# Ledger of designs, part 31: peptides against a protein of PDB entry 7MKK

Target 1, 71 residues: chain A of PDB entry 7MKK
Amino acid sequence: SMKEKVKAKLVEIRKFVPFIRRVRIDFQDTLSKVQGHRLDALVNLLDREDVSMSSLNKIEVIIDKLRTRFN

## One batch from the design tools (peptide; made by RFdiffusion4, then SolubleMPNN)

Design b2_p16_2_s4 (from b2_p16_2, 6 letters changed)
Fold by OpenDDE base, seed 1:
Structure b2_p16_2_s4 (fold): chain B 71 residues (1-71), chain A 16 residues (1-16)
Amino acid sequence: as target 1 above (71 residues)
Amino acid sequence: DLDKLLQEIAEEEEKL
């Protein structure tokens, strides 16, 4: 079902939450308030259970771009 | 760039 697919996708994407938090902290002093907030928002989005598959697919692409930029 | 990437995050946040 779509519900089970969403749950599985969340499990996979959440593996990168520690990475996102690390980026947020490591670059805290150089990020603008808006930039910092948006990284925090990304983490918070992944803590939710009501994210659609469409949003999760977009978030996955965003994380891949972050990984490319921040190691 | 980073700003465009972070804007994508803001757009997803707005949907929730």
Scores: peptide ipSAE 0.282, ipTM 0.802, DockQ to the pose 0.641
Fold by OpenDDE base, seed 4:
Structure b2_p16_2_s4 (fold): chain B 71 residues (1-71), chain A 16 residues (1-16)
Amino acid sequence: as target 1 above (71 residues)
Amino acid sequence: DLDKLLQEIAEEEEKL
């Protein structure tokens, strides 16, 4: 079902939450307040259970871009 | 561009 697919996708994407948090902390003094807030928001989004598959697919692309930029 | 990338996050946040 779509619900099961969403759960599976969310489990996989959540593996990168520690990475996102690390980037947020390591670059806290370099990032603007707005940039920092947006990284916090990304983590908060992944803490939710009511995220659509469409949003999760977009978030996956965002994380891939972050990984490319921040190792 | 970091700002453009992070703007995508803001757009997803607003949808929830």
Scores: peptide ipSAE 0.277, ipTM 0.800, DockQ to the pose 0.643
Fold by OpenDDE base, seed 2:
Structure b2_p16_2_s4 (fold): chain B 71 residues (1-71), chain A 16 residues (1-16)
Amino acid sequence: as target 1 above (71 residues)
Amino acid sequence: DLDKLLQEIAEEEEKL
């Protein structure tokens, strides 16, 4: 079902939460307040269970871009 | 750039 697909996708994307948190902390002194807030928002977004598949697909692309930029 | 990337995050946050 679509519900099960969303759950599976969320499990996979959540594997990157530690990475996002680490970027936020490691670069805290170089990020603007707005930039830091947006990284915090991304983590908070992944703590939710009511995210659509469309949003999860976009978040996956965003995380891939973050990984490219921050190694 | 970073600002553009983070703006994409803000857009997804707004949907919730």
Scores: peptide ipSAE 0.283, ipTM 0.802, DockQ to the pose 0.560
Fold by OpenDDE base, seed 5:
Formats: C-alpha cells, sequence, structure tokens
Structure b2_p16_2_s4 (fold): chain B 71 residues (1-71), chain A 16 residues (1-16)
C-alpha cells in the first residue's frame, strides 16, 4: 500500500537525520538564524509521521543537495 | 546555492 511505501521511504530518509543535525551544529556559527532554523525544520519534518510521498521525494532531493555541499 | 536549497526546505515545511 501507499501507506507502507511512505513508511519505508521515511525509514530510508531518516538515516540522514544524524548528518543533518551534524551540519547544523558544525556550521552553527556561520549560518544565519534563518538558515539554522531551516535545517532544524528539515529534521523536524523527518520526525513527523504525516509526510506525503511527494514531500518525501522532494526532501530526498534536498538531502542529496545538502550532502553534495557539506560532504 | 545554500539559500536556494534552504528555501526549498521552507517550502516543504509550509505544506505541513
Amino acid sequence: as target 1 above (71 residues)
Amino acid sequence: DLDKLLQEIAEEEEKL
């Protein structure tokens, strides 16, 4: 079901939460308040259970871009 | 760039 697919996708994307948190902390002094908030928001989004497959697909692309910049 | 990337995050946050 779509519900099961969403749960599986969320499990995979959540593997990057530690990375996002690390970026947020490591660059805290160089990020603006708005930039820091947006990274926090990304983590909070992934902690939710009501994220759509469409949103998860977009978040995956965002994380890939984040990885490219900060890895 | 970073600002554009972070704006994409804000746009997804707005949907929830």
Scores: peptide ipSAE 0.284, ipTM 0.803, DockQ to the pose 0.621

Design b2_p16_3_s1 (from b2_p16_3 with E1D E4D E13M E16S)
Fold by OpenDDE base, seed 1:
Structure b2_p16_3_s1 (fold): chain B 71 residues (1-71), chain A 16 residues (1-16)
Amino acid sequence: as target 1 above (71 residues)
Amino acid sequence: DEEDEMLDELLEMLES
């Protein structure tokens, strides 16, 4: 089901939460206030269980871009 | 919604 697919994708994406947190902290001094806030919001979003597949697909792209730029 | 807007803003921020 779509619900099961969403949950599975969420589990996989959550594996990158520590990485996102590290980016937020390690680059805090070089990020603008809004950039930092957006990363915080992303981490907080991943604590939820009602994230849509559409959002998870966007988050996957975001993580890929973060990995490319921030190791 | 607000969630989609935030994610779109992040994508824009990271756009190369």
Scores: peptide ipSAE 0.666, ipTM 0.920, DockQ to the pose 0.851
Fold by OpenDDE base, seed 3:
Structure b2_p16_3_s1 (fold): chain B 71 residues (1-71), chain A 16 residues (1-16)
Amino acid sequence: as target 1 above (71 residues)
Amino acid sequence: DEEDEMLDELLEMLES
């Protein structure tokens, strides 16, 4: 079902939460306050269970871009 | 919604 697909996608995306947290801390001095806040918000969002597939797909792109820039 | 807006802003931040 679509619900199961969303849950599976969320599990995969959550694997990158430690990475996002690491970016937030390691590059804190180079990030603006707004950039840092957005990363915090992203981590908080991924703590939720009710995240849409659309959002998860966006988050996947975000993570790819973070990896390119920060590691 | 606010979630989508935040994600869009993050994308904008990271896009060239």
Scores: peptide ipSAE 0.666, ipTM 0.920, DockQ to the pose 0.806
Fold by OpenDDE base, seed 5:
Structure b2_p16_3_s1 (fold): chain B 71 residues (1-71), chain A 16 residues (1-16)
Amino acid sequence: as target 1 above (71 residues)
Amino acid sequence: DEEDEMLDELLEMLES
């Protein structure tokens, strides 16, 4: 089911939460206030369970871009 | 919604 797929996707995406947190903190001095806020919001979003597949797909792209920029 | 807007803003921020 889609519900099952969403849960599985969320589990996989959550594996990158520590990475996002590290980016937020390690690059805090080079991030603008809005950039920092957006990363915080992203982490908070991933702590929830009511995240759509559409959002998770966007988040996957975001994480890939973060990895490209911040290793 | 707020979630989609935030994610879109992040995507824009990270564009090459």
Scores: peptide ipSAE 0.665, ipTM 0.920, DockQ to the pose 0.839
Fold by OpenDDE base, seed 2:
Structure b2_p16_3_s1 (fold): chain B 71 residues (1-71), chain A 16 residues (1-16)
Amino acid sequence: as target 1 above (71 residues)
Amino acid sequence: DEEDEMLDELLEMLES
């Protein structure tokens, strides 16, 4: 079901939360305030259980771009 | 939607 697919996707995406937190901290001095705020918001979003598949797909792209830029 | 807007802004920020 779509519900189960969303849950599975969320579990996989959450594996990158520590990475996002490290990017936020390690590059805090090079990130703008707004950039830092957006990363914080992303982490907070992933704490929720009601994230849509559309959002999760966008988050996958975001994580891929973060990995490219920040190792 | 505020969530979508935030995510879109992040995508824009990270685009080359």
Scores: peptide ipSAE 0.665, ipTM 0.920, DockQ to the pose 0.869

Design b2_p16_3_s2 (from b2_p16_3 with E1S E9Q E16K)
Fold by OpenDDE base, seed 5:
Structure b2_p16_3_s2 (fold): chain B 71 residues (1-71), chain A 16 residues (1-16)
Amino acid sequence: as target 1 above (71 residues)
Amino acid sequence: SEEEEMLDQLLEELEK
């Protein structure tokens, strides 16, 4: 079911939360205030249970971009 | 939604 797919995707995406937190902290002085805020919001979003597949797919792309720039 | 707007904005910034 879509519900189970969302749950599985969320579990996979959550594996990158430590990475996102590290980017937020390690590059705090480089990131703009709004970028920092959005990263904080992203982490908080991933702590929720009601995240759509659409959002999770976007988050996956975001993580890829973060990895490209900061990994 | 505010959530998707935030994600879109973040993605846009990272694609610059």
Scores: peptide ipSAE 0.740, ipTM 0.933, DockQ to the pose 0.937
Fold by OpenDDE base, seed 1:
Structure b2_p16_3_s2 (fold): chain B 71 residues (1-71), chain A 16 residues (1-16)
Amino acid sequence: as target 1 above (71 residues)
Amino acid sequence: SEEEEMLDQLLEELEK
């Protein structure tokens, strides 16, 4: 079911939460205030259980971009 | 939604 697929994808994406947190902290002085805030919001979003597949797909792309730019 | 708007904005910044 879609519900099961969402949960499975959420589990996989959550594996990158530590990475996102480190980007937020390690590059805090380089990031703009709004960029830092958005990264904080992203981490908080991933703590929730009610994240849509659409959002998870976007987050996956975001993580890919972060990995490319920030190791 | 506000959630997706935030994600879109973040993605836009990262794609520059």
Scores: peptide ipSAE 0.739, ipTM 0.933, DockQ to the pose 0.934
Fold by OpenDDE base, seed 2:
Structure b2_p16_3_s2 (fold): chain B 71 residues (1-71), chain A 16 residues (1-16)
Amino acid sequence: as target 1 above (71 residues)
Amino acid sequence: SEEEEMLDQLLEELEK
């Protein structure tokens, strides 16, 4: 079901939470205040269970962009 | 939604 697909994708995306936290901290001086705030909000969002597939797909792209820029 | 808007804005900044 779509619900089970969302749950499975959420589990996979959550594996990158430690990476997002490290980017937020290690590059705090490079990031703008608003960028830092958005990364904090992203981490908080991934603690929830009610995240849509649309949001999870966007988060996957965001993580790829973070990896390209900061790794 | 506010959530989608935040994600779109974050993605836009990372694509610059």
Scores: peptide ipSAE 0.737, ipTM 0.932, DockQ to the pose 0.941
Fold by OpenDDE base, seed 3:
Structure b2_p16_3_s2 (fold): chain B 71 residues (1-71), chain A 16 residues (1-16)
Amino acid sequence: as target 1 above (71 residues)
Amino acid sequence: SEEEEMLDQLLEELEK
């Protein structure tokens, strides 16, 4: 079901939460205040159970971009 | 939603 697919995707994306937190801290002086705030919000979002597949797909792209730029 | 807009904005910033 779509519900199970979303749950599985969320589990996979959550594996990158430590990475996102690391970027937020290690590059705090490089990031703008708004960028830092958005990364904090992203981590908070991933603590929730009701994230849509659309959002999870966007987050996957975001993580890819973060890896390209910061690690 | 606020969530969707935040994600779009973050992605836009990273794609500049």
Scores: peptide ipSAE 0.737, ipTM 0.933, DockQ to the pose 0.927

Design b2_p16_3_s3 (from b2_p16_3, 5 letters changed)
Fold by OpenDDE base, seed 3:
Structure b2_p16_3_s3 (fold): chain B 71 residues (1-71), chain A 16 residues (1-16)
Amino acid sequence: as target 1 above (71 residues)
Amino acid sequence: SEEDKMLDELLEMLEK
């Protein structure tokens, strides 16, 4: 079901939460205040269980871009 | 939603 697909996607995306937190900390001095805030918000969002597939797909793209920029 | 807005802004921020 779609619900199960969303849950599975969320589980996979959550594997990158430690990475996002690490980017936030390691590059704190490089990131602007707004950038830091948005990364914090992203992590907080992933703590929730009711995230849509649309949002999860966007988050996947965001993570890919973060990996490219911050390795 | 505010969630969608935040994500869109993050995408925009990280784009070339």
Scores: peptide ipSAE 0.686, ipTM 0.921, DockQ to the pose 0.841
Fold by OpenDDE base, seed 2:
Order: C-alpha cells, then structure tokens, then sequence
Structure b2_p16_3_s3 (fold): chain B 71 residues (1-71), chain A 16 residues (1-16)
C-alpha cells in the first residue's frame, strides 16, 4: 500500500538524520542563520510520522545535494 | 504548504 511505501521510505531517509545534524554543527560558522534554521527544520520534520511521499522525495534530493557539497 | 515552501527553499539554497 501507499501507506507502507511511505513508512519504508521514511525509515530509509531517517538513516541520514545524523549526517544532517553533523552538517549543521560542523559548518555552523559558514552557514547563514537562515540556512541553519532550515536544516534544523528539516531534522524536526523527520521526527514526525505524518510526512507525505512528495515531501520525502524532495528530502531525498536535498540529502543528495548535501552529500555532494559537504562530502 | 509551509512545509513544501521550506523544502523548496532548501532545494534552491543547495542549487549550483
């Protein structure tokens, strides 16, 4: 079902939460206040269970771009 | 939604 697909994708995306937190902390001095706030909001969003597939797909792209920029 | 807006802004921020 779509519900189960969303749950499975959320589990996979959450594997990158420690990475996102690390980017936020390690690059805090080089990030703007707005950039830092957005990363915090992203982490908070991934703590929830009611995230849509559309949002999860966007988050996957965001994580890929973070990995490219921040190694 | 506000959530979509935040995610779109993050995408824009990370675009080269």
Amino acid sequence: as target 1 above (71 residues)
Amino acid sequence: SEEDKMLDELLEMLEK
Scores: peptide ipSAE 0.685, ipTM 0.921, DockQ to the pose 0.896
Fold by OpenDDE base, seed 4:
Structure b2_p16_3_s3 (fold): chain B 71 residues (1-71), chain A 16 residues (1-16)
Amino acid sequence: as target 1 above (71 residues)
Amino acid sequence: SEEDKMLDELLEMLEK
């Protein structure tokens, strides 16, 4: 079901939460206040259980771009 | 939604 797919996707994406947190911390001096806030918001979003598939798909792209830029 | 807007802004940030 779609619900099951969302849950599975969320589990997979959550594996990158430590990475996102690391980016936020390691590059805190480089990131603007707004950029930092957005990363914090992203992490907070992933703590929720009511994230849509649409959002998760966007988050996946975001993570890929973060990985490209921040290793 | 505000959530979508935030994510879109993040994407834009990283696409610059």
Scores: peptide ipSAE 0.687, ipTM 0.921, DockQ to the pose 0.912
Fold by OpenDDE base, seed 5:
Structure b2_p16_3_s3 (fold): chain B 71 residues (1-71), chain A 16 residues (1-16)
Amino acid sequence: as target 1 above (71 residues)
Amino acid sequence: SEEDKMLDELLEMLEK
């Protein structure tokens, strides 16, 4: 079901939460206030259970871009 | 939604 797929996707995406937190902290001095806020919001979003597949797909792209920039 | 807005802004922020 779509619900099961969402849950599975969320589990996979959540594996990158520590990475996002590290980016937020390790590069805090080079991030603007709005950039930092957005990363915090992203982490908070991933702590929720009501995240849509559409959002998770966007988040996957975001994480890929973060990995490219911050490795 | 605010969620979509935030995610879109992040995508834009991270574009080359």
Scores: peptide ipSAE 0.686, ipTM 0.921, DockQ to the pose 0.871

Design b2_p16_3_s4 (from b2_p16_3 with E1S E12Q)
Fold by OpenDDE base, seed 3:
Structure b2_p16_3_s4 (fold): chain B 71 residues (1-71), chain A 16 residues (1-16)
Amino acid sequence: as target 1 above (71 residues)
Amino acid sequence: SEEEEMLDELLQELEE
């Protein structure tokens, strides 16, 4: 079911939460205040159970871009 | 939603 697919995707994306937190801290002086705030919000979002597949797919792309730029 | 807008804005900033 779509519900199970979303749950599985969320589990996979959550594996990158430590990475996102690391970027937020290590590059705090490089990031703008708004960028830092958005990364914090992203981590908070991933603590929720009601994230849509659309959002999870966007987050996957975001993580890929963060890896390219910061690690 | 605010969530969707935040993700879109973050993605936009990271895209070339």
Scores: peptide ipSAE 0.735, ipTM 0.928, DockQ to the pose 0.817
Fold by OpenDDE base, seed 5:
Structure b2_p16_3_s4 (fold): chain B 71 residues (1-71), chain A 16 residues (1-16)
Amino acid sequence: as target 1 above (71 residues)
Amino acid sequence: SEEEEMLDELLQELEE
């Protein structure tokens, strides 16, 4: 079911939460205030249970972009 | 939604 797929995707995406937190902290002085806020919001979003597949797919792309820039 | 807007904006900023 879509519900189970969302749950599975969320579990996979959550594996990158430590990475997002590290980017937020390690580059705090480089990131703009709005960028920092968005990263904080992203982490908070991933702590929720009601995240759509659409959002999770976007988050996956975001993580890829973060990895390209900050990894 | 605010969530979608935030994600879209973050994506846009991270695009080359």
Scores: peptide ipSAE 0.737, ipTM 0.929, DockQ to the pose 0.834
Fold by OpenDDE base, seed 2:
Structure b2_p16_3_s4 (fold): chain B 71 residues (1-71), chain A 16 residues (1-16)
Amino acid sequence: as target 1 above (71 residues)
Amino acid sequence: SEEEEMLDELLQELEE
């Protein structure tokens, strides 16, 4: 079901939470205040269970962009 | 939603 697909994708995306936290901390001086706030909000969002597939797909792209820029 | 707007803005800033 779509619900089970969302749950499975959420589990996979959550594996990158430690990476997002490290980007937020290690590059705090490079990031703007608004960028830092958005990364904090992103981590908080991934702690929830009610995240849509649309949001999870966008988050996956965001993580790829973060890896390209900061790793 | 505010959530989608935040994600869109974050994605836009990370794109060249």
Scores: peptide ipSAE 0.736, ipTM 0.929, DockQ to the pose 0.864
Fold by OpenDDE base, seed 1:
Structure b2_p16_3_s4 (fold): chain B 71 residues (1-71), chain A 16 residues (1-16)
Amino acid sequence: as target 1 above (71 residues)
Amino acid sequence: SEEEEMLDELLQELEE
Protein backbone atom coordinates (compact mmCIF):
# COMPACT_ATOMS: atom_id res chain seq x y z
CA SER B 1 0.00 0.00 0.00
CA MET B 2 0.97 3.63 -0.34
CA LYS B 3 1.03 3.92 3.43
CA GLU B 4 3.56 1.11 3.67
CA LYS B 5 5.67 2.64 0.91
CA VAL B 6 5.69 5.99 2.66
CA LYS B 7 6.78 4.42 5.93
CA ALA B 8 9.53 2.47 4.24
CA LYS B 9 10.85 5.55 2.46
CA LEU B 10 10.70 7.57 5.65
CA VAL B 11 12.84 4.96 7.40
CA GLU B 12 15.44 5.16 4.65
CA ILE B 13 15.52 8.95 4.55
CA ARG B 14 15.86 9.16 8.33
CA LYS B 15 19.24 7.47 7.99
CA PHE B 16 20.50 10.82 6.69
CA VAL B 17 19.25 12.88 9.64
CA PRO B 18 22.65 12.78 11.37
CA PHE B 19 24.25 14.04 8.17
CA ILE B 20 21.78 16.90 7.84
CA ARG B 21 22.38 17.87 11.47
CA ARG B 22 26.12 17.93 10.88
CA VAL B 23 25.77 20.10 7.78
CA ARG B 24 23.66 22.52 9.78
CA ILE B 25 26.26 22.77 12.54
CA ASP B 26 29.51 22.51 10.59
CA PHE B 27 28.50 25.10 8.02
CA GLN B 28 26.45 27.35 10.27
CA ASP B 29 28.73 30.32 9.69
CA THR B 30 28.63 29.83 5.92
CA LEU B 31 24.90 29.25 5.57
CA SER B 32 22.47 32.12 5.67
CA LYS B 33 20.10 32.33 8.61
CA VAL B 34 17.26 31.30 6.34
CA GLN B 35 19.16 28.28 5.03
CA GLY B 36 20.02 27.21 8.55
CA HIS B 37 16.42 27.54 9.61
CA ARG B 38 15.26 25.44 6.66
CA LEU B 39 17.71 22.68 7.54
CA ASP B 40 16.42 22.71 11.11
CA ALA B 41 12.89 22.52 9.80
CA LEU B 42 13.85 19.65 7.52
CA VAL B 43 15.21 17.63 10.44
CA ASN B 44 12.11 18.37 12.48
CA LEU B 45 9.90 17.34 9.58
CA LEU B 46 11.60 13.95 9.45
CA ASP B 47 10.70 13.38 13.10
CA ARG B 48 7.03 13.33 12.10
CA GLU B 49 5.04 10.34 10.94
CA ASP B 50 2.68 12.26 8.65
CA VAL B 51 5.03 13.11 5.79
CA SER B 52 3.66 12.72 2.26
CA MET B 53 5.34 10.75 -0.50
CA SER B 54 5.65 13.98 -2.47
CA SER B 55 7.58 15.59 0.35
CA LEU B 56 9.76 12.53 0.84
CA ASN B 57 10.67 12.53 -2.84
CA LYS B 58 11.70 16.17 -2.62
CA ILE B 59 13.68 15.51 0.55
CA GLU B 60 15.53 12.71 -1.21
CA VAL B 61 16.62 15.16 -3.91
CA ILE B 62 17.59 17.72 -1.28
CA ILE B 63 19.75 15.19 0.55
CA ASP B 64 21.43 14.29 -2.72
CA LYS B 65 22.23 17.96 -3.32
CA LEU B 66 23.54 18.34 0.23
CA ARG B 67 25.77 15.29 -0.15
CA THR B 68 27.24 16.73 -3.33
CA ARG B 69 27.92 20.14 -1.83
CA PHE B 70 28.74 19.33 1.79
CA ASN B 71 30.56 15.97 1.47
CA SER A 1 1.37 23.79 2.25
CA GLU A 2 4.03 25.59 4.25
CA GLU A 3 5.97 22.34 4.37
CA GLU A 4 6.01 21.97 0.59
CA GLU A 5 6.90 25.62 0.15
CA MET A 6 9.85 25.29 2.52
CA LEU A 7 11.10 22.22 0.69
CA ASP A 8 10.71 23.91 -2.69
CA GLU A 9 12.60 26.97 -1.50
CA LEU A 10 15.40 24.88 -0.05
CA LEU A 11 15.64 22.83 -3.22
CA GLN A 12 15.71 25.97 -5.34
CA GLU A 13 18.61 27.38 -3.34
CA LEU A 14 20.56 24.15 -3.71
CA GLU A 15 19.99 24.07 -7.46
CA GLU A 16 21.44 27.53 -8.06
Scores: peptide ipSAE 0.737, ipTM 0.929, DockQ to the pose 0.900

Design b2_p16_4_s1 (from b2_p16_4, 5 letters changed)
Fold by OpenDDE base, seed 1:
Structure b2_p16_4_s1 (fold): chain B 71 residues (1-71), chain A 16 residues (1-16)
Amino acid sequence: as target 1 above (71 residues)
Amino acid sequence: LEELQKLLDELLKEEF
């Protein structure tokens, strides 16, 4: 079902939460307040259980961009 | 970083 697919995707995306948190902390002094707040919001969003597949796909793109930029 | 911020803003606008 779509619900099962969403749950599976969410589990995979959540594996990157520690990475996002590390980026937020390690680069805190170089990030703008807005950029820092957006990363915090991204982590908070991934703590929710009601995220759509569309949003999860967008989050995956965001994580890939973070990985490219911040290793 | 501006592009990343834009993507985050677009995402968060849809979720909240």
Scores: peptide ipSAE 0.213, ipTM 0.752, DockQ to the pose 0.873
Fold by OpenDDE base, seed 2:
Structure b2_p16_4_s1 (fold): chain B 71 residues (1-71), chain A 16 residues (1-16)
Amino acid sequence: as target 1 above (71 residues)
Amino acid sequence: LEELQKLLDELLKEEF
């Protein structure tokens, strides 16, 4: 079902929460205040259970961009 | 970084 697919995608994306937190900390001095707040908001969003598949796909792209830039 | 900012802004507009 679509619900099962969303849950599976969310589980996979949540594996990167520690990475996002590390980026936020390790690059805090080079990030703008706005960028820092956006990363915090991204982590908070991933703690939610009501995230759509569309949002999860966008988050995956964001994580890929973070990996390219910071790891 | 500008592209990342745009992606984050788009995401946050949809969720918040």
Scores: peptide ipSAE 0.204, ipTM 0.749, DockQ to the pose 0.908
Fold by OpenDDE base, seed 3:
Structure b2_p16_4_s1 (fold): chain B 71 residues (1-71), chain A 16 residues (1-16)
Amino acid sequence: as target 1 above (71 residues)
Amino acid sequence: LEELQKLLDELLKEEF
């Protein structure tokens, strides 16, 4: 079902939460206040259980860009 | 970094 697919995708995306938190800390002095706040909000969003498949697909793109820049 | 901010802004506007 679509609900099962969303849950599976959320489990996979949540594997990157420690990485996002690490980027936020390691680059705190380089990031603008707005950029830091947006990363905090992204982590908070991934703690929710009601995230849509559309949002999860967008988050995947964001994580891929973070991995490229902050490896 | 500006591109990242744009993507995050777009995402957060849809969720909240």
Scores: peptide ipSAE 0.196, ipTM 0.739, DockQ to the pose 0.833
Fold by OpenDDE base, seed 4:
Structure b2_p16_4_s1 (fold): chain B 71 residues (1-71), chain A 16 residues (1-16)
Amino acid sequence: as target 1 above (71 residues)
Amino acid sequence: LEELQKLLDELLKEEF
């Protein structure tokens, strides 16, 4: 079901929460104040259970871009 | 980083 697919995707995306938190801290001086706030909001969004598949797919693209920039 | 910020802004505008 779509519900089970969303649940599975959310589990996979949440594996990157420690990475996002590390980027936020280690590159705090490189990030603008706005970018730092947006990363905090991204982590908070991933704590929710009602995130759509569309949002999860966008978050995956964001994480891939973070990995490319920050290793 | 502007592209990343744009994607974050678009995502957060839809969710909040």
Scores: peptide ipSAE 0.196, ipTM 0.741, DockQ to the pose 0.878

Design b2_p16_4_s2 (from b2_p16_4, 6 letters changed)
Fold by OpenDDE base, seed 5:
Parts: C-alpha cells; sequence; structure tokens
Structure b2_p16_4_s2 (fold): chain B 71 residues (1-71), chain A 16 residues (1-16)
C-alpha cells in the first residue's frame, strides 16, 4: 500500500539523521542561528510519522545535496 | 515543507 511505501521510505531517510546532526555540530560556528535552526527543523520533521511521500522525496534531495556539500 | 526546502536551499547555496 501507499502507507507501507511511506513507512519504508521514512525508515530509509531516518538512517541519515545522525549525518544531519553531525553536519549541524561540525559547522555550528560557521552556520548562522537561522541555518542551524533549519537543520534542527529537518531532524525534527524526520521524527514525525505523518510525513507524506512527496515530502520524503523532497527531503531525500536535500540530504543528497547535504552529502555532496558536507561529505 | 516548501518553506523548509527553500530555507535549506538557501543554506546549501552559501559557501562554507
Amino acid sequence: as target 1 above (71 residues)
Amino acid sequence: MEELQKLLDELLKEEF
């Protein structure tokens, strides 16, 4: 079902939460307060269970950009 | 979601 696909996608995306948290810490002194808050908000969004497939696909693109930029 | 994506895209455009 779509619900099962969303759940599976969310599990896969959540594997990158430690990476996002690490980026937030490693660049804490370089990031503005607003930029840091945006990364915190991304992590908090991934803690939710009511995230749509459309949202998860957008988050995947963001994570890929983060990986390209921050290794 | 769209706002968060825009906000993160702004972050990623900046040089570090």
Scores: peptide ipSAE 0.106, ipTM 0.678, DockQ to the pose 0.116
Fold by OpenDDE base, seed 2:
Structure b2_p16_4_s2 (fold): chain B 71 residues (1-71), chain A 16 residues (1-16)
Amino acid sequence: as target 1 above (71 residues)
Amino acid sequence: MEELQKLLDELLKEEF
């Protein structure tokens, strides 16, 4: 079902939560308050269960950009 | 969502 696809995608994306938290810590002194808040908001968004497939696809692109720059 | 995506995209384009 669509619900099962969303759950599977969310499980895969959540594997990158430790990486996002690491970026937030490693660059804390370089990041502005706004930038730090944006990364915190991304983590908090991934802790939700009511995330749409459209939102998850956008988050995946953001994580890929983070990986390219910080990993 | 759109606002958060724009804000994160700005961070990633202009910085680091």
Scores: peptide ipSAE 0.102, ipTM 0.676, DockQ to the pose 0.120; fails the geometry check
Fold by OpenDDE base, seed 1:
Structure b2_p16_4_s2 (fold): chain B 71 residues (1-71), chain A 16 residues (1-16)
Amino acid sequence: as target 1 above (71 residues)
Amino acid sequence: MEELQKLLDELLKEEF
């Protein structure tokens, strides 16, 4: 079902939460306040269970961009 | 959730 697909995608994306938290900490002094708040908000979003497939696909693109920029 | 999607969309546009 779509619900099962969303759950599976959320499980895969949550594997990158430690990486996002690491970026937020390691670059805290070089990130703008807005960038820091956006990363915190991204982690908080991934703690939710009500995230749409569209949002998860966008988050995957963001994580790929973060990986390219920060490792 | 909409504010967070906007914040993420802004992050996508401005930072990457």
Scores: peptide ipSAE 0.102, ipTM 0.668, DockQ to the pose 0.134
Fold by OpenDDE base, seed 4:
Structure b2_p16_4_s2 (fold): chain B 71 residues (1-71), chain A 16 residues (1-16)
Amino acid sequence: as target 1 above (71 residues)
Amino acid sequence: MEELQKLLDELLKEEF
């Protein structure tokens, strides 16, 4: 079902939460307050269970950009 | 960074 696809995608995206948290900490002194708050908000969003497939697809693109920049 | 910030802002506007 669509619900099962969303759950599977969320499980895959959540594998990057430790990476996002690490970026937030390691670059805390170089990130603006706004950038730091946005990373915190991204982590908090991934802790939710009601994230849409469209949002998960956007988050995947964001994570790919984070990986390119910080990994 | 600006593009990432824009994408984060767009995402957060949709979810909150």
Scores: peptide ipSAE 0.114, ipTM 0.679, DockQ to the pose 0.779

